Peptides against a protein of PDB entry 7C96. Designs and how they scored, part 39

Target 1, 73 residues: chain A of PDB entry 7C96
Amino acid sequence: PVIPDDFRCPISLELMKDPVIVSTGQTYERTCIEKWLQAGHGTCPKTQQTLTSTVLTPNYVLRSLIAQWCEAN

## One batch from the design tools (peptide; made by RFdiffusion4, then SolubleMPNN)

Design b2_p17_3_s1 (from b2_p17_3, 9 letters changed)
Fold by OpenDDE base, seed 5:
Structure b2_p17_3_s1 (fold): chain B 73 residues (1-73), chain A 17 residues (1-17)
Amino acid sequence: as target 1 above (73 residues)
Amino acid sequence: SEALQKQLEEARAIAAE
C-alpha cells in the first residue's frame, strides 16, 4: 500500500523507523539527519532554516503511528 | 523552490553514503 507522506523521511523518502524532531519542528529519520549534521550542515534540509539546536528529539507519537500503520498494512 | 530541492538532494546524497 501507499505510504502516507507524513510517515516518509524527507531525506530518504522511506518509511521512518526512528523519527526525530529538529529545532524547526521537521521530522527526519535519525540516521539521515545525523549524517547531515555530521557533514557540517546546520540547516533544516526541508526548509533551509538555521537549526537553533542540534538536539534531536524522538518523535514517539509518530513512531507509534507508523508502527500501527505497519501492523495494519 | 529550486534552492530547497537542491539542499534536499544534497542531504539525500550524504545519507546514501
Scores: peptide ipSAE 0.738, ipTM 0.936, DockQ to the pose 0.931
Fold by OpenDDE base, seed 2:
Structure b2_p17_3_s1 (fold): chain B 73 residues (1-73), chain A 17 residues (1-17)
Amino acid sequence: as target 1 above (73 residues)
Amino acid sequence: SEALQKQLEEARAIAAE
């Protein structure tokens, strides 16, 4: 089935398993954004906005929605 | 924009490593 765009990581383009929110409000797969930050980048991949924090907040709501979708499809 | 796409492509390359 077609995976909703909101459920795909902007970087990997794959269904997110551990979605995290960055300071700009964008959500990415944890491993993808961590690699970006570890490579020395300080901007949001999708928006180019400077990240005001490197804290990654788990997007529990999205994780739940994705899980529900996976169960149904 | 081209700049946005370029950055995303860079992020994808890094993630693929």
Scores: peptide ipSAE 0.737, ipTM 0.936, DockQ to the pose 0.934
Fold by OpenDDE base, seed 4:
Structure b2_p17_3_s1 (fold): chain B 73 residues (1-73), chain A 17 residues (1-17)
Amino acid sequence: as target 1 above (73 residues)
Amino acid sequence: SEALQKQLEEARAIAAE
């Protein structure tokens, strides 16, 4: 089945397993955004906005929605 | 935006390493 765009990481383009929210409000797969930050980048990959924080907040709601979608599809 | 796309491509390259 077609994976909803909101469930795909903007970087990996794959279904997110561990979605995290950055300071700009965008959500990415944890591994992808961590590698970006570790490489010395301080901007949001999707928007180029400067990140005001490097804190990554788990997107539990999205994680749950993805899990439910996977169970049904 | 070309700049946005290039940045995403860079992020994808890094993630693939």
Scores: peptide ipSAE 0.739, ipTM 0.937, DockQ to the pose 0.913
Fold by OpenDDE base, seed 3:
Structure b2_p17_3_s1 (fold): chain B 73 residues (1-73), chain A 17 residues (1-17)
Amino acid sequence: as target 1 above (73 residues)
Amino acid sequence: SEALQKQLEEARAIAAE
């Protein structure tokens, strides 16, 4: 079935497995955003806002929602 | 915008490496 847009990483465009929230509030697949940061970038890929922190916070709510969706589909 | 789209494309290229 069609994957909800909110469940897709803005970068990989794939269903997120380990969604993390950046300082701007946007959520990405961990590996994707880590590669972006490691490449020396300091902005949010989706909004271009400057990241005030490089801390990545696990989005447990979204992880749970994705899990529930996967179970039903 | 084009700027946002360009950045996303760059991020996708990096992620694909």
Scores: peptide ipSAE 0.736, ipTM 0.936, DockQ to the pose 0.915

Design b2_p17_3_s2 (from b2_p17_3, 13 letters changed)
Fold by OpenDDE base, seed 2:
Structure b2_p17_3_s2 (fold): chain B 73 residues (1-73), chain A 17 residues (1-17)
Amino acid sequence: as target 1 above (73 residues)
Amino acid sequence: SAALEEQLKLAQEIYKE
């Protein structure tokens, strides 16, 4: 079945397993955004906005929605 | 925009490394 766009990481283009929210409100797969930050970048990959914080907040709601979708499809 | 797409592609390349 077709994977909803909101469930795919903008970087990996794959179904997210550990989605995290950055300071701009965008959500990415944890591994992807961590590699971006480790490479010395301080902007949001999707929007280019400067990240006001490097804190990555787990998106538990999205994780749950993805899990539910996977169970049904 | 082209600028936004370019940065996202860079992030994708870094991830694949």
Scores: peptide ipSAE 0.700, ipTM 0.925, DockQ to the pose 0.916
Fold by OpenDDE base, seed 5:
Structure b2_p17_3_s2 (fold): chain B 73 residues (1-73), chain A 17 residues (1-17)
Amino acid sequence: as target 1 above (73 residues)
Amino acid sequence: SAALEEQLKLAQEIYKE
């Protein structure tokens, strides 16, 4: 089945399993963005905006939507 | 934007490491 673009991590290009929101509002797979931050980067991979915080907020709504999609497909 | 795409690709490479 065709995976909706909004369900794919911009970094891994795979279906997100643990989506998190960064300070810019963009959502990434947790593992992907953590590796980016650990590598010493402080900008949003997709927008290049400076991250005002390194806090990663779980995107529970998206996680749920993805789970529902997976169940149906 | 070439610059945006380049950074995203960098993030992708780091993830694969």
Scores: peptide ipSAE 0.705, ipTM 0.925, DockQ to the pose 0.932
Fold by OpenDDE base, seed 4:
Structure b2_p17_3_s2 (fold): chain B 73 residues (1-73), chain A 17 residues (1-17)
Amino acid sequence: as target 1 above (73 residues)
Amino acid sequence: SAALEEQLKLAQEIYKE
């Protein structure tokens, strides 16, 4: 089955396993965005907006939705 | 835009390293 775009990480292009929200509101796979930050970048990969915080907030709702989708497909 | 696309590609490259 085709994975919904909202369930794919903009960076890895794969189904997210540990989705996190950055300060801009965009969601990425934790590993992907951490590597981006570790490389010294301080902007949102998808929007280029400056990140006002480097805090990564787990997107539990999305994680749950993805789990439900995986169970059904 | 081209600029947004380029940065996203950069992030993808870094991830694959």
Scores: peptide ipSAE 0.703, ipTM 0.925, DockQ to the pose 0.935
Fold by OpenDDE base, seed 3:
Structure b2_p17_3_s2 (fold): chain B 73 residues (1-73), chain A 17 residues (1-17)
Amino acid sequence: as target 1 above (73 residues)
Amino acid sequence: SAALEEQLKLAQEIYKE
């Protein structure tokens, strides 16, 4: 089945399993954004906005929506 | 923009390393 674009990580281009929200409000797969930060980058990969924090907040709503989609497809 | 596309591409390259 076709994966909804909103469920794909902008970096991995795959279905997100552990989506996290960065300070700009964008959501990425945890592993992808962690590698980006570890590489010394401090901007949002998709928007180039400077991250005001390196805190990664789990996107529980999206996680649940993806889980529901996976169960149905 | 070209700049945005380049940065996202860089993030993708770092991820697959």
Scores: peptide ipSAE 0.705, ipTM 0.925, DockQ to the pose 0.937

Design b2_p17_3_s3 (from b2_p17_3, 12 letters changed)
Fold by OpenDDE base, seed 3:
Structure b2_p17_3_s3 (fold): chain B 73 residues (1-73), chain A 17 residues (1-17)
Amino acid sequence: as target 1 above (73 residues)
Amino acid sequence: SEALQKQLEEARRIYEE
């Protein structure tokens, strides 16, 4: 079945396994955004907004929704 | 915008390395 867009990482374009929220509120796959930050970037890949923090917060709600979707499909 | 798309593409490039 077709993966909902909200479940795909904006960077990898794949189903997220470990979704994390950045300071702008956007969600990415952890590995994708970590590599971006490690490369020395300080902006949100999707919005270009400056990140006020490099803290990555696990998006547990989305993780749960993805898990539920995977179980049903 | 092209600027946003370019940044996303850069992020994808970095991820694939």
Scores: peptide ipSAE 0.703, ipTM 0.929, DockQ to the pose 0.916
Fold by OpenDDE base, seed 5:
Structure b2_p17_3_s3 (fold): chain B 73 residues (1-73), chain A 17 residues (1-17)
Amino acid sequence: as target 1 above (73 residues)
Amino acid sequence: SEALQKQLEEARRIYEE
């Protein structure tokens, strides 16, 4: 089945399992964005905006939507 | 944007390592 674009990580291009929101409001797979930050980068991969915080907030709503989609497909 | 695309590609490279 075709995976909705909003459910795929902009980095891995795969269905997100642990989606997290960065300070810019963009959502990524946790492991992808953590590797990016660990590599010394301080910008949002998709927008190039400077991250005002390195806090990663779990996107529980999206996680739930993805789970529902997986269950139905 | 080419600049945006290049950064995403770099992020993908790092992820794959």
Scores: peptide ipSAE 0.701, ipTM 0.928, DockQ to the pose 0.916
Fold by OpenDDE base, seed 4:
Structure b2_p17_3_s3 (fold): chain B 73 residues (1-73), chain A 17 residues (1-17)
Amino acid sequence: as target 1 above (73 residues)
Amino acid sequence: SEALQKQLEEARRIYEE
């Protein structure tokens, strides 16, 4: 089935398994954004906005929604 | 924009390495 755009990581383009929210409010797969940060980047990949924090907040709501979608499809 | 797309592409490159 077609994966909803909101459930796909902007970087990997795959269904997110461990979605995290960055300071800009954008959500990415944890591994994707961590590699980006580790490479020395300090901006949001999708918006180019400077990250005011490097804290990655788990998006539990989205994780749950994705899980529900997977169970139904 | 073109700039935004290029950055995303760079992020994708880094991820795949």
Scores: peptide ipSAE 0.704, ipTM 0.929, DockQ to the pose 0.914
Fold by OpenDDE base, seed 2:
Structure b2_p17_3_s3 (fold): chain B 73 residues (1-73), chain A 17 residues (1-17)
Amino acid sequence: as target 1 above (73 residues)
Amino acid sequence: SEALQKQLEEARRIYEE
């Protein structure tokens, strides 16, 4: 079945396994955004907004929604 | 926006390395 766009990482374009929220409110796969930050970037890949923090907050709600979707499909 | 798309593509490139 078709994967909902909200469940795909904006970077990898794949179903997220460990979604994290950046300071701009956008959600990415952890490995994708960590590589971006480690490469020395300080902006949000999707919006180009400057990140006010490099803290990555786990998106547990989205993780749960994805798990539920995977179980049903 | 081409600028936004360009940055996303850069992020994708870095991820795939």
Scores: peptide ipSAE 0.701, ipTM 0.928, DockQ to the pose 0.911

Design b2_p17_3_s4 (from b2_p17_3, 10 letters changed)
Fold by OpenDDE base, seed 3:
Formats: C-alpha cells, structure tokens, sequence
Structure b2_p17_3_s4 (fold): chain B 73 residues (1-73), chain A 17 residues (1-17)
C-alpha cells in the first residue's frame, strides 16, 4: 500500500523505523538526521531553521502509529 | 522553496553515502 507522507522520513523518503524529533519539531529517521549533524550541519533539513539543540527525542507516538499501520497493511 | 529542496537533496545524499 501507499505509505502515508507523515510516516516517511523527509530525508530518506522511506517508512521511519526510529523516528526522532529535532528542536524545530520536525521528525526524521534517526540515522538520517544523525548523519546530517555529523556532517557538520546545524539546520533543520525540512525548514532550514537553525537547530537550538542537537538533542534527538524519540517520537514514540509516531512510532506506535506506524506500527499500527504496518499491522493493518 | 528551491533552497529547501536543495538542502533536502543534500541531506539525502549524505544519508545515502
């Protein structure tokens, strides 16, 4: 089935497995955003806003929603 | 915007490497 846009990482464009929230409130696949940060970038890929923190917060709600969708599809 | 799209493309390239 077609993967909902909200379940796709803005970077990889794939279904997120470990979604994390950055300081701007945007969610990305952990691996993708970590590589972005490690490459020396300090902005949010989707908004270009400067990240006030490099802390990545697990998006447990979205992880659960994705799991539910996967079970049904 | 075009600038955002270019940044996303760069992020995608970095992630794929």
Amino acid sequence: as target 1 above (73 residues)
Amino acid sequence: SEAIQKQLELAREIAAA
Scores: peptide ipSAE 0.763, ipTM 0.942, DockQ to the pose 0.911
Fold by OpenDDE base, seed 5:
Structure b2_p17_3_s4 (fold): chain B 73 residues (1-73), chain A 17 residues (1-17)
Amino acid sequence: as target 1 above (73 residues)
Amino acid sequence: SEAIQKQLELAREIAAA
């Protein structure tokens, strides 16, 4: 089945397993955005907005929705 | 935006390494 766009990491383009929210409100796979930050980048990959914080907040709601989708498909 | 697409591409390369 087709993976909903909102469930795909903007970076990996794969179904997110550990989605996290950055300061701009965009959600990415944790490992992808961590590597981006570790590489010295301080902008949001999808919007190019400067990140006001490097804190990554787990997107528990999305994680749950993805899990439910996986169970049904 | 070409700039955004290039940035996403870079992010993908970094993530894949």
Scores: peptide ipSAE 0.758, ipTM 0.942, DockQ to the pose 0.906
Fold by OpenDDE base, seed 2:
Formats: structure tokens, C-alpha cells, sequence
Structure b2_p17_3_s4 (fold): chain B 73 residues (1-73), chain A 17 residues (1-17)
């Protein structure tokens, strides 16, 4: 079935497994955004806004929604 | 924008490496 856009990582374009929120409020797959940061980039890939923090916060709500969707589809 | 799309493409390349 068609995967909802909100469930896809803006970087990998794949269904997120470990979604994390960056300082700008955007959500990415953890591994994707970590690689971006490790490569020396300090901006939000989707918005180009400068990240005020490199802290990655797990998006538990989205993770749960994705899990529920996967169970039903 | 074109700038944002280029950045996303770069991020995608980095993630795929």
C-alpha cells in the first residue's frame, strides 16, 4: 500500500524506523540525520534553517503511529 | 526551492554512502 508522506524520512524517502526530531521541529530517520551531522553540516536538510542544537529527540508518537499503520497494512 | 532540493539530495547521498 501507499506509505503516508509523513511516515517517510525526508532524506531516505523510506518508512522511518527510528524517527527523531531536530531543533527545527522536523523529523528524520536517526541514521540519516546523524550521518548528515557527522559530515559537518549544521542545517536542517528540509528547511536549511541553522540547527540551534544537535540533540536528537525520539519522536515516540510518530513511531507508534507508524507501527500501528504497519500492523494494519 | 532549488537550494533546499540540492541540500536534500546531498543529504541523501551522504546517507546512502
Amino acid sequence: as target 1 above (73 residues)
Amino acid sequence: SEAIQKQLELAREIAAA
Scores: peptide ipSAE 0.761, ipTM 0.942, DockQ to the pose 0.909
Fold by OpenDDE base, seed 4:
Structure b2_p17_3_s4 (fold): chain B 73 residues (1-73), chain A 17 residues (1-17)
Amino acid sequence: as target 1 above (73 residues)
Amino acid sequence: SEAIQKQLELAREIAAA
């Protein structure tokens, strides 16, 4: 089945397993955004906005929605 | 945006390494 765009990481383009929200409100796969930050980048990959914080907030709602979708498809 | 697409591609390369 076709994976909803909102369930795909903007970086990996794969179904997210551990989605996290950055300061700009965009959501990425944790490992992808962590590697981006570790490489010395301080901007949001999808928007190029400067990140006001490097804190990554788990997107539990999205994680749950993805899990439910996977169970049904 | 071309700049954004290039940034996403860079992020993808970094993530894949």
Scores: peptide ipSAE 0.762, ipTM 0.942, DockQ to the pose 0.905

Design b2_p17_4_s1 (from b2_p17_4, 7 letters changed)
Fold by OpenDDE base, seed 4:
Structure b2_p17_4_s1 (fold): chain B 73 residues (1-73), chain A 17 residues (1-17)
Amino acid sequence: as target 1 above (73 residues)
Amino acid sequence: MPAFGPPHQPVPAELRV
């Protein structure tokens, strides 16, 4: 089935398993954004806005939605 | 700053890790 775009990581283009929100409000797969940050980047890959924080907040709502979608498809 | 393309558009290949 076709994966909803909102369920795909902007970096990996794959279905997110552990989606996290950055300070700009964008959501990425945890592993992908962590690698980006570890590489020394301080901006949001999608918007190029400077991150006001490197804290990654779990997107539990999206995580649940993806899980439910996977169960149904 | 605007995002790359439409909201659902993936980031450019150059930024993919």
Scores: peptide ipSAE 0.204, ipTM 0.747, DockQ to the pose 0.263; fails the geometry check
Fold by OpenDDE base, seed 5:
Structure b2_p17_4_s1 (fold): chain B 73 residues (1-73), chain A 17 residues (1-17)
Amino acid sequence: as target 1 above (73 residues)
Amino acid sequence: MPAFGPPHQPVPAELRV
């Protein structure tokens, strides 16, 4: 079935397994955003806004929703 | 907790890691 857009990482376009929230409120796959940050970028890939923090917060709600979707599909 | 942003849209191919 078609993966809901909100469940796809904006970078990889793949179903997220470990979604994390950046300071702008956007969510990415952890691995993807970590690579982006390690590459020296300090902006949000999607919005180009400057990140006020490089802290990555797990999006547990989204993780759960994705897991539920995967179980049903 | 950080506020959620707008609905997901793919980033431009040039920005993909």
Scores: peptide ipSAE 0.165, ipTM 0.734, DockQ to the pose 0.605
Fold by OpenDDE base, seed 1:
Structure b2_p17_4_s1 (fold): chain B 73 residues (1-73), chain A 17 residues (1-17)
Amino acid sequence: as target 1 above (73 residues)
Amino acid sequence: MPAFGPPHQPVPAELRV
């Protein structure tokens, strides 16, 4: 079945396993955004907005939704 | 700055890891 777009990481385009939210409110796969930040970038890949913080917040709601979808498909 | 697209739109290929 087709993976819902909201469940795909904007960077990897793959189903997210550990989705995290950045300061701009956008969600990415943890490993993807960490690599981006480690490369020295201080902007949001999706919006190009400057990040006010490099703190990554787990998106538990999305994680749960993805898990539910995986169980049903 | 470029306009922000819809959530389903991926980032440019050049930014992918």
Scores: peptide ipSAE 0.149, ipTM 0.703, DockQ to the pose 0.269
Fold by OpenDDE base, seed 3:
Structure b2_p17_4_s1 (fold): chain B 73 residues (1-73), chain A 17 residues (1-17)
Amino acid sequence: as target 1 above (73 residues)
Amino acid sequence: MPAFGPPHQPVPAELRV
């Protein structure tokens, strides 16, 4: 079935497996945002806001929601 | 502290890595 947009990484457009939140509050697949940061970018891909930190926080709520969706579909 | 914000739509193609 169609994957909900909120469950897709803004970069890869794929269903997120390890969603992480950046300093701006946006969520991405860990590997995708790590590549973005490694490429030398200091902004949030989605909002273009400057990142105040490169710390990536696991989005456990979204991970759970995705898991529940996967179980039902 | 980062806020909670799921991706509502993909970023422009030119921004994808």
Scores: peptide ipSAE 0.137, ipTM 0.720, DockQ to the pose 0.510

Design b2_p17_4_s2 (from b2_p17_4, 6 letters changed)
Fold by OpenDDE base, seed 2:
Formats: sequence, C-alpha cells, structure tokens
Structure b2_p17_4_s2 (fold): chain B 73 residues (1-73), chain A 17 residues (1-17)
Amino acid sequence: as target 1 above (73 residues)
Amino acid sequence: MPAFGPPFEPVPAELRV
C-alpha cells in the first residue's frame, strides 16, 4: 500500500515503528537517529539544524496514527 | 547537484511495505 510520507522515517524511508522527536521537532525512527547520534553528529539529519539536546522524545501521537493506518491497510 | 539527504543507504523500494 501507499504509505503516507509522514509515516516514513526520513533516514530509512521505512514505516516508523518507534518514532521519536528530536529537539528540532523532526521525527525519526529511534534506531536510525540513535545511530546518527552515536556516529558523533550533533545536527538534525533532515534540517541540518544544530540539536540543542540529544534527548529523544517518543512521538506517541504518530505511533498511534501509524498503528491505526496499519490496521486498516 | 543531488539533493541533500542523510548519509544512510535507504531501504530498497522493493523491500518496503
């Protein structure tokens, strides 16, 4: 099925399973962004903005929306 | 010039849902 762009990780391009929000407000798959940070990067992959924090916040709203979409498709 | 993107190899389209 055609996956909504907002449901795909900007890095893996896969349907997100554990979406997390970075300090810039962008959302990524947890595993992908963790690898990026562990590689020593301090910027947001999508926007190139400097991250003010490396804290990753679960995007529960998006997780729920994706789950609902998966149930219907 | 190619568009900016993350330095990761995206999953091939054939393997995506």
Scores: peptide ipSAE 0.043, ipTM 0.585, DockQ to the pose 0.072
Fold by OpenDDE base, seed 5:
Structure b2_p17_4_s2 (fold): chain B 73 residues (1-73), chain A 17 residues (1-17)
Amino acid sequence: as target 1 above (73 residues)
Amino acid sequence: MPAFGPPFEPVPAELRV
């Protein structure tokens, strides 16, 4: 079935495996956002807002929801 | 720091399972 948009990384457009939250509240696949940051960007890929921090916080709730969805589909 | 412009292009096709 079609993957819910909220379960897809805004960068890769693929199902997230390790979703992390940036300072703007947006969630990305860890690998994708790390590459973005390593490339020298200081903004949120989706919103273009300046990141107040480069700390990445695991989105455990979303991770669980995605896992549950995958089990059911 | 670059404000925008990803170093890669996302996969255009929608993922379906």
Scores: peptide ipSAE 0.044, ipTM 0.635, DockQ to the pose 0.081; fails the geometry check
Fold by OpenDDE base, seed 1:
Structure b2_p17_4_s2 (fold): chain B 73 residues (1-73), chain A 17 residues (1-17)
Amino acid sequence: as target 1 above (73 residues)
Amino acid sequence: MPAFGPPFEPVPAELRV
């Protein structure tokens, strides 16, 4: 089945397993965004907006939605 | 910009899972 775009990481383009939200509100797979930040980037990969914080907030709602989708598909 | 899809800023291949 086709994976909903909302469930795909903008970086890996794969189904997210540990989605996290950055300061711009965009969500990425944790490992992907961490590598991006560790590489010295200070912008949001998707929007190019400067990140006001490097804090990553778990997107529990999306994590749950993805889990539910996986159970049904 | 579309909500999803490839990032606007180029992403090195090493960052992809």
Scores: peptide ipSAE 0.056, ipTM 0.684, DockQ to the pose 0.208
Fold by OpenDDE base, seed 4:
Structure b2_p17_4_s2 (fold): chain B 73 residues (1-73), chain A 17 residues (1-17)
Amino acid sequence: as target 1 above (73 residues)
Amino acid sequence: MPAFGPPFEPVPAELRV
């Protein structure tokens, strides 16, 4: 089935398993954004906005929505 | 502003749901 765009990581383009929110409000797969940050980048991959923080906040709502979608598909 | 392309190679299509 076609994965909803909001459920795909902008980096991996795959269904997110551990979605995290960055300071710009965009959500990425944890491992993907961590690699981006570790490479020394200080911007949001999707929007290129400067990150005001490198803190990654788990997107539990999205995680649950994805889980529900997976159960049905 | 326009969206920026993925900085990493996407996972193989076969692994996508």
Scores: peptide ipSAE 0.043, ipTM 0.600, DockQ to the pose 0.074

Design b2_p17_4_s3 (from b2_p17_4, 7 letters changed)
Fold by OpenDDE base, seed 4:
Structure b2_p17_4_s3 (fold): chain B 73 residues (1-73), chain A 17 residues (1-17)
Amino acid sequence: as target 1 above (73 residues)
Amino acid sequence: MPAFGPPFKPVPEELRV
């Protein structure tokens, strides 16, 4: 089945397993965004906006939604 | 303008499984 765009990491383009949201409100796979930040970038990969914080907040709601989708498909 | 991502709910670290 077609994976909803909101369930795919903008970086890996794969179904997210550990989604985290950044200060701009965009969500990424944890490992992908961590690598981006560790490389020295301080911007949002998708929007190019400067991050006001490097804190990564687990997106538990999205994680649950993805799990529910996987069960149904 | 950039769109805000999907809904999220922060969970305190102490309560995480």
Scores: peptide ipSAE 0.020, ipTM 0.508, DockQ to the pose 0.096
Fold by OpenDDE base, seed 1:
Structure b2_p17_4_s3 (fold): chain B 73 residues (1-73), chain A 17 residues (1-17)
Amino acid sequence: as target 1 above (73 residues)
Amino acid sequence: MPAFGPPFKPVPEELRV
């Protein structure tokens, strides 16, 4: 079955396992966005907007939705 | 304008596994 776009990391393009939200509201796989930030970038990979914070918030709802989807498919 | 991402809901620390 087709993986919902919202379940794919904008960076890796793979199904997210540890989704986190950045200050712009976009969600990425934790590992991917951390590497991006560690490389010295201060913008949102997808939107190019400047990040007002480097805090990463776990997207528990999405994590759960993905888990449910994986169980059903 | 960029689209808003998927919804999220924080889980209380005491409930996180």
Scores: peptide ipSAE 0.021, ipTM 0.516, DockQ to the pose 0.082
Fold by OpenDDE base, seed 2:
Structure b2_p17_4_s3 (fold): chain B 73 residues (1-73), chain A 17 residues (1-17)
Amino acid sequence: as target 1 above (73 residues)
Amino acid sequence: MPAFGPPFKPVPEELRV
């Protein structure tokens, strides 16, 4: 069925399995954003804002919401 | 200004996937 936009990684455009939030508040699939950072980028892929930190914080609420959605669909 | 992304808040460990 139709995947909610908020559940899709802005980079891979796929349903996120390990969503992490960056300093700008945007959420991405961990592997995607890690590759982006490892490539030498210091900005948020979606907003182009400079990241104040490269720390990635697990978005557990979203992870749970996605899991619930997957169980129902 | 870009909007904040999907909801983010800590959840109990028991509820974490």
Scores: peptide ipSAE 0.022, ipTM 0.520, DockQ to the pose 0.096
Fold by OpenDDE base, seed 3:
Structure b2_p17_4_s3 (fold): chain B 73 residues (1-73), chain A 17 residues (1-17)
Amino acid sequence: as target 1 above (73 residues)
Amino acid sequence: MPAFGPPFKPVPEELRV
């Protein structure tokens, strides 16, 4: 079935497995955003807003929702 | 002054109870 847009990483465009939240509130696949940060970028890929922090917060609610969706589909 | 705590992502409307 069609994957909900909010379940896709804005970078990879694939279903997220380990979603993390950046300081702007946007969520990305952990590996994708880590590569972006390691490349020296200090902005949010989707919004181009400057990141006030490089801390990545696990999005446990979204992780759970995606898991539930995968089990049902 | 900035809000305390990490940011959050709202649950998509189609998934809300």
Scores: peptide ipSAE 0.021, ipTM 0.497, DockQ to the pose 0.047

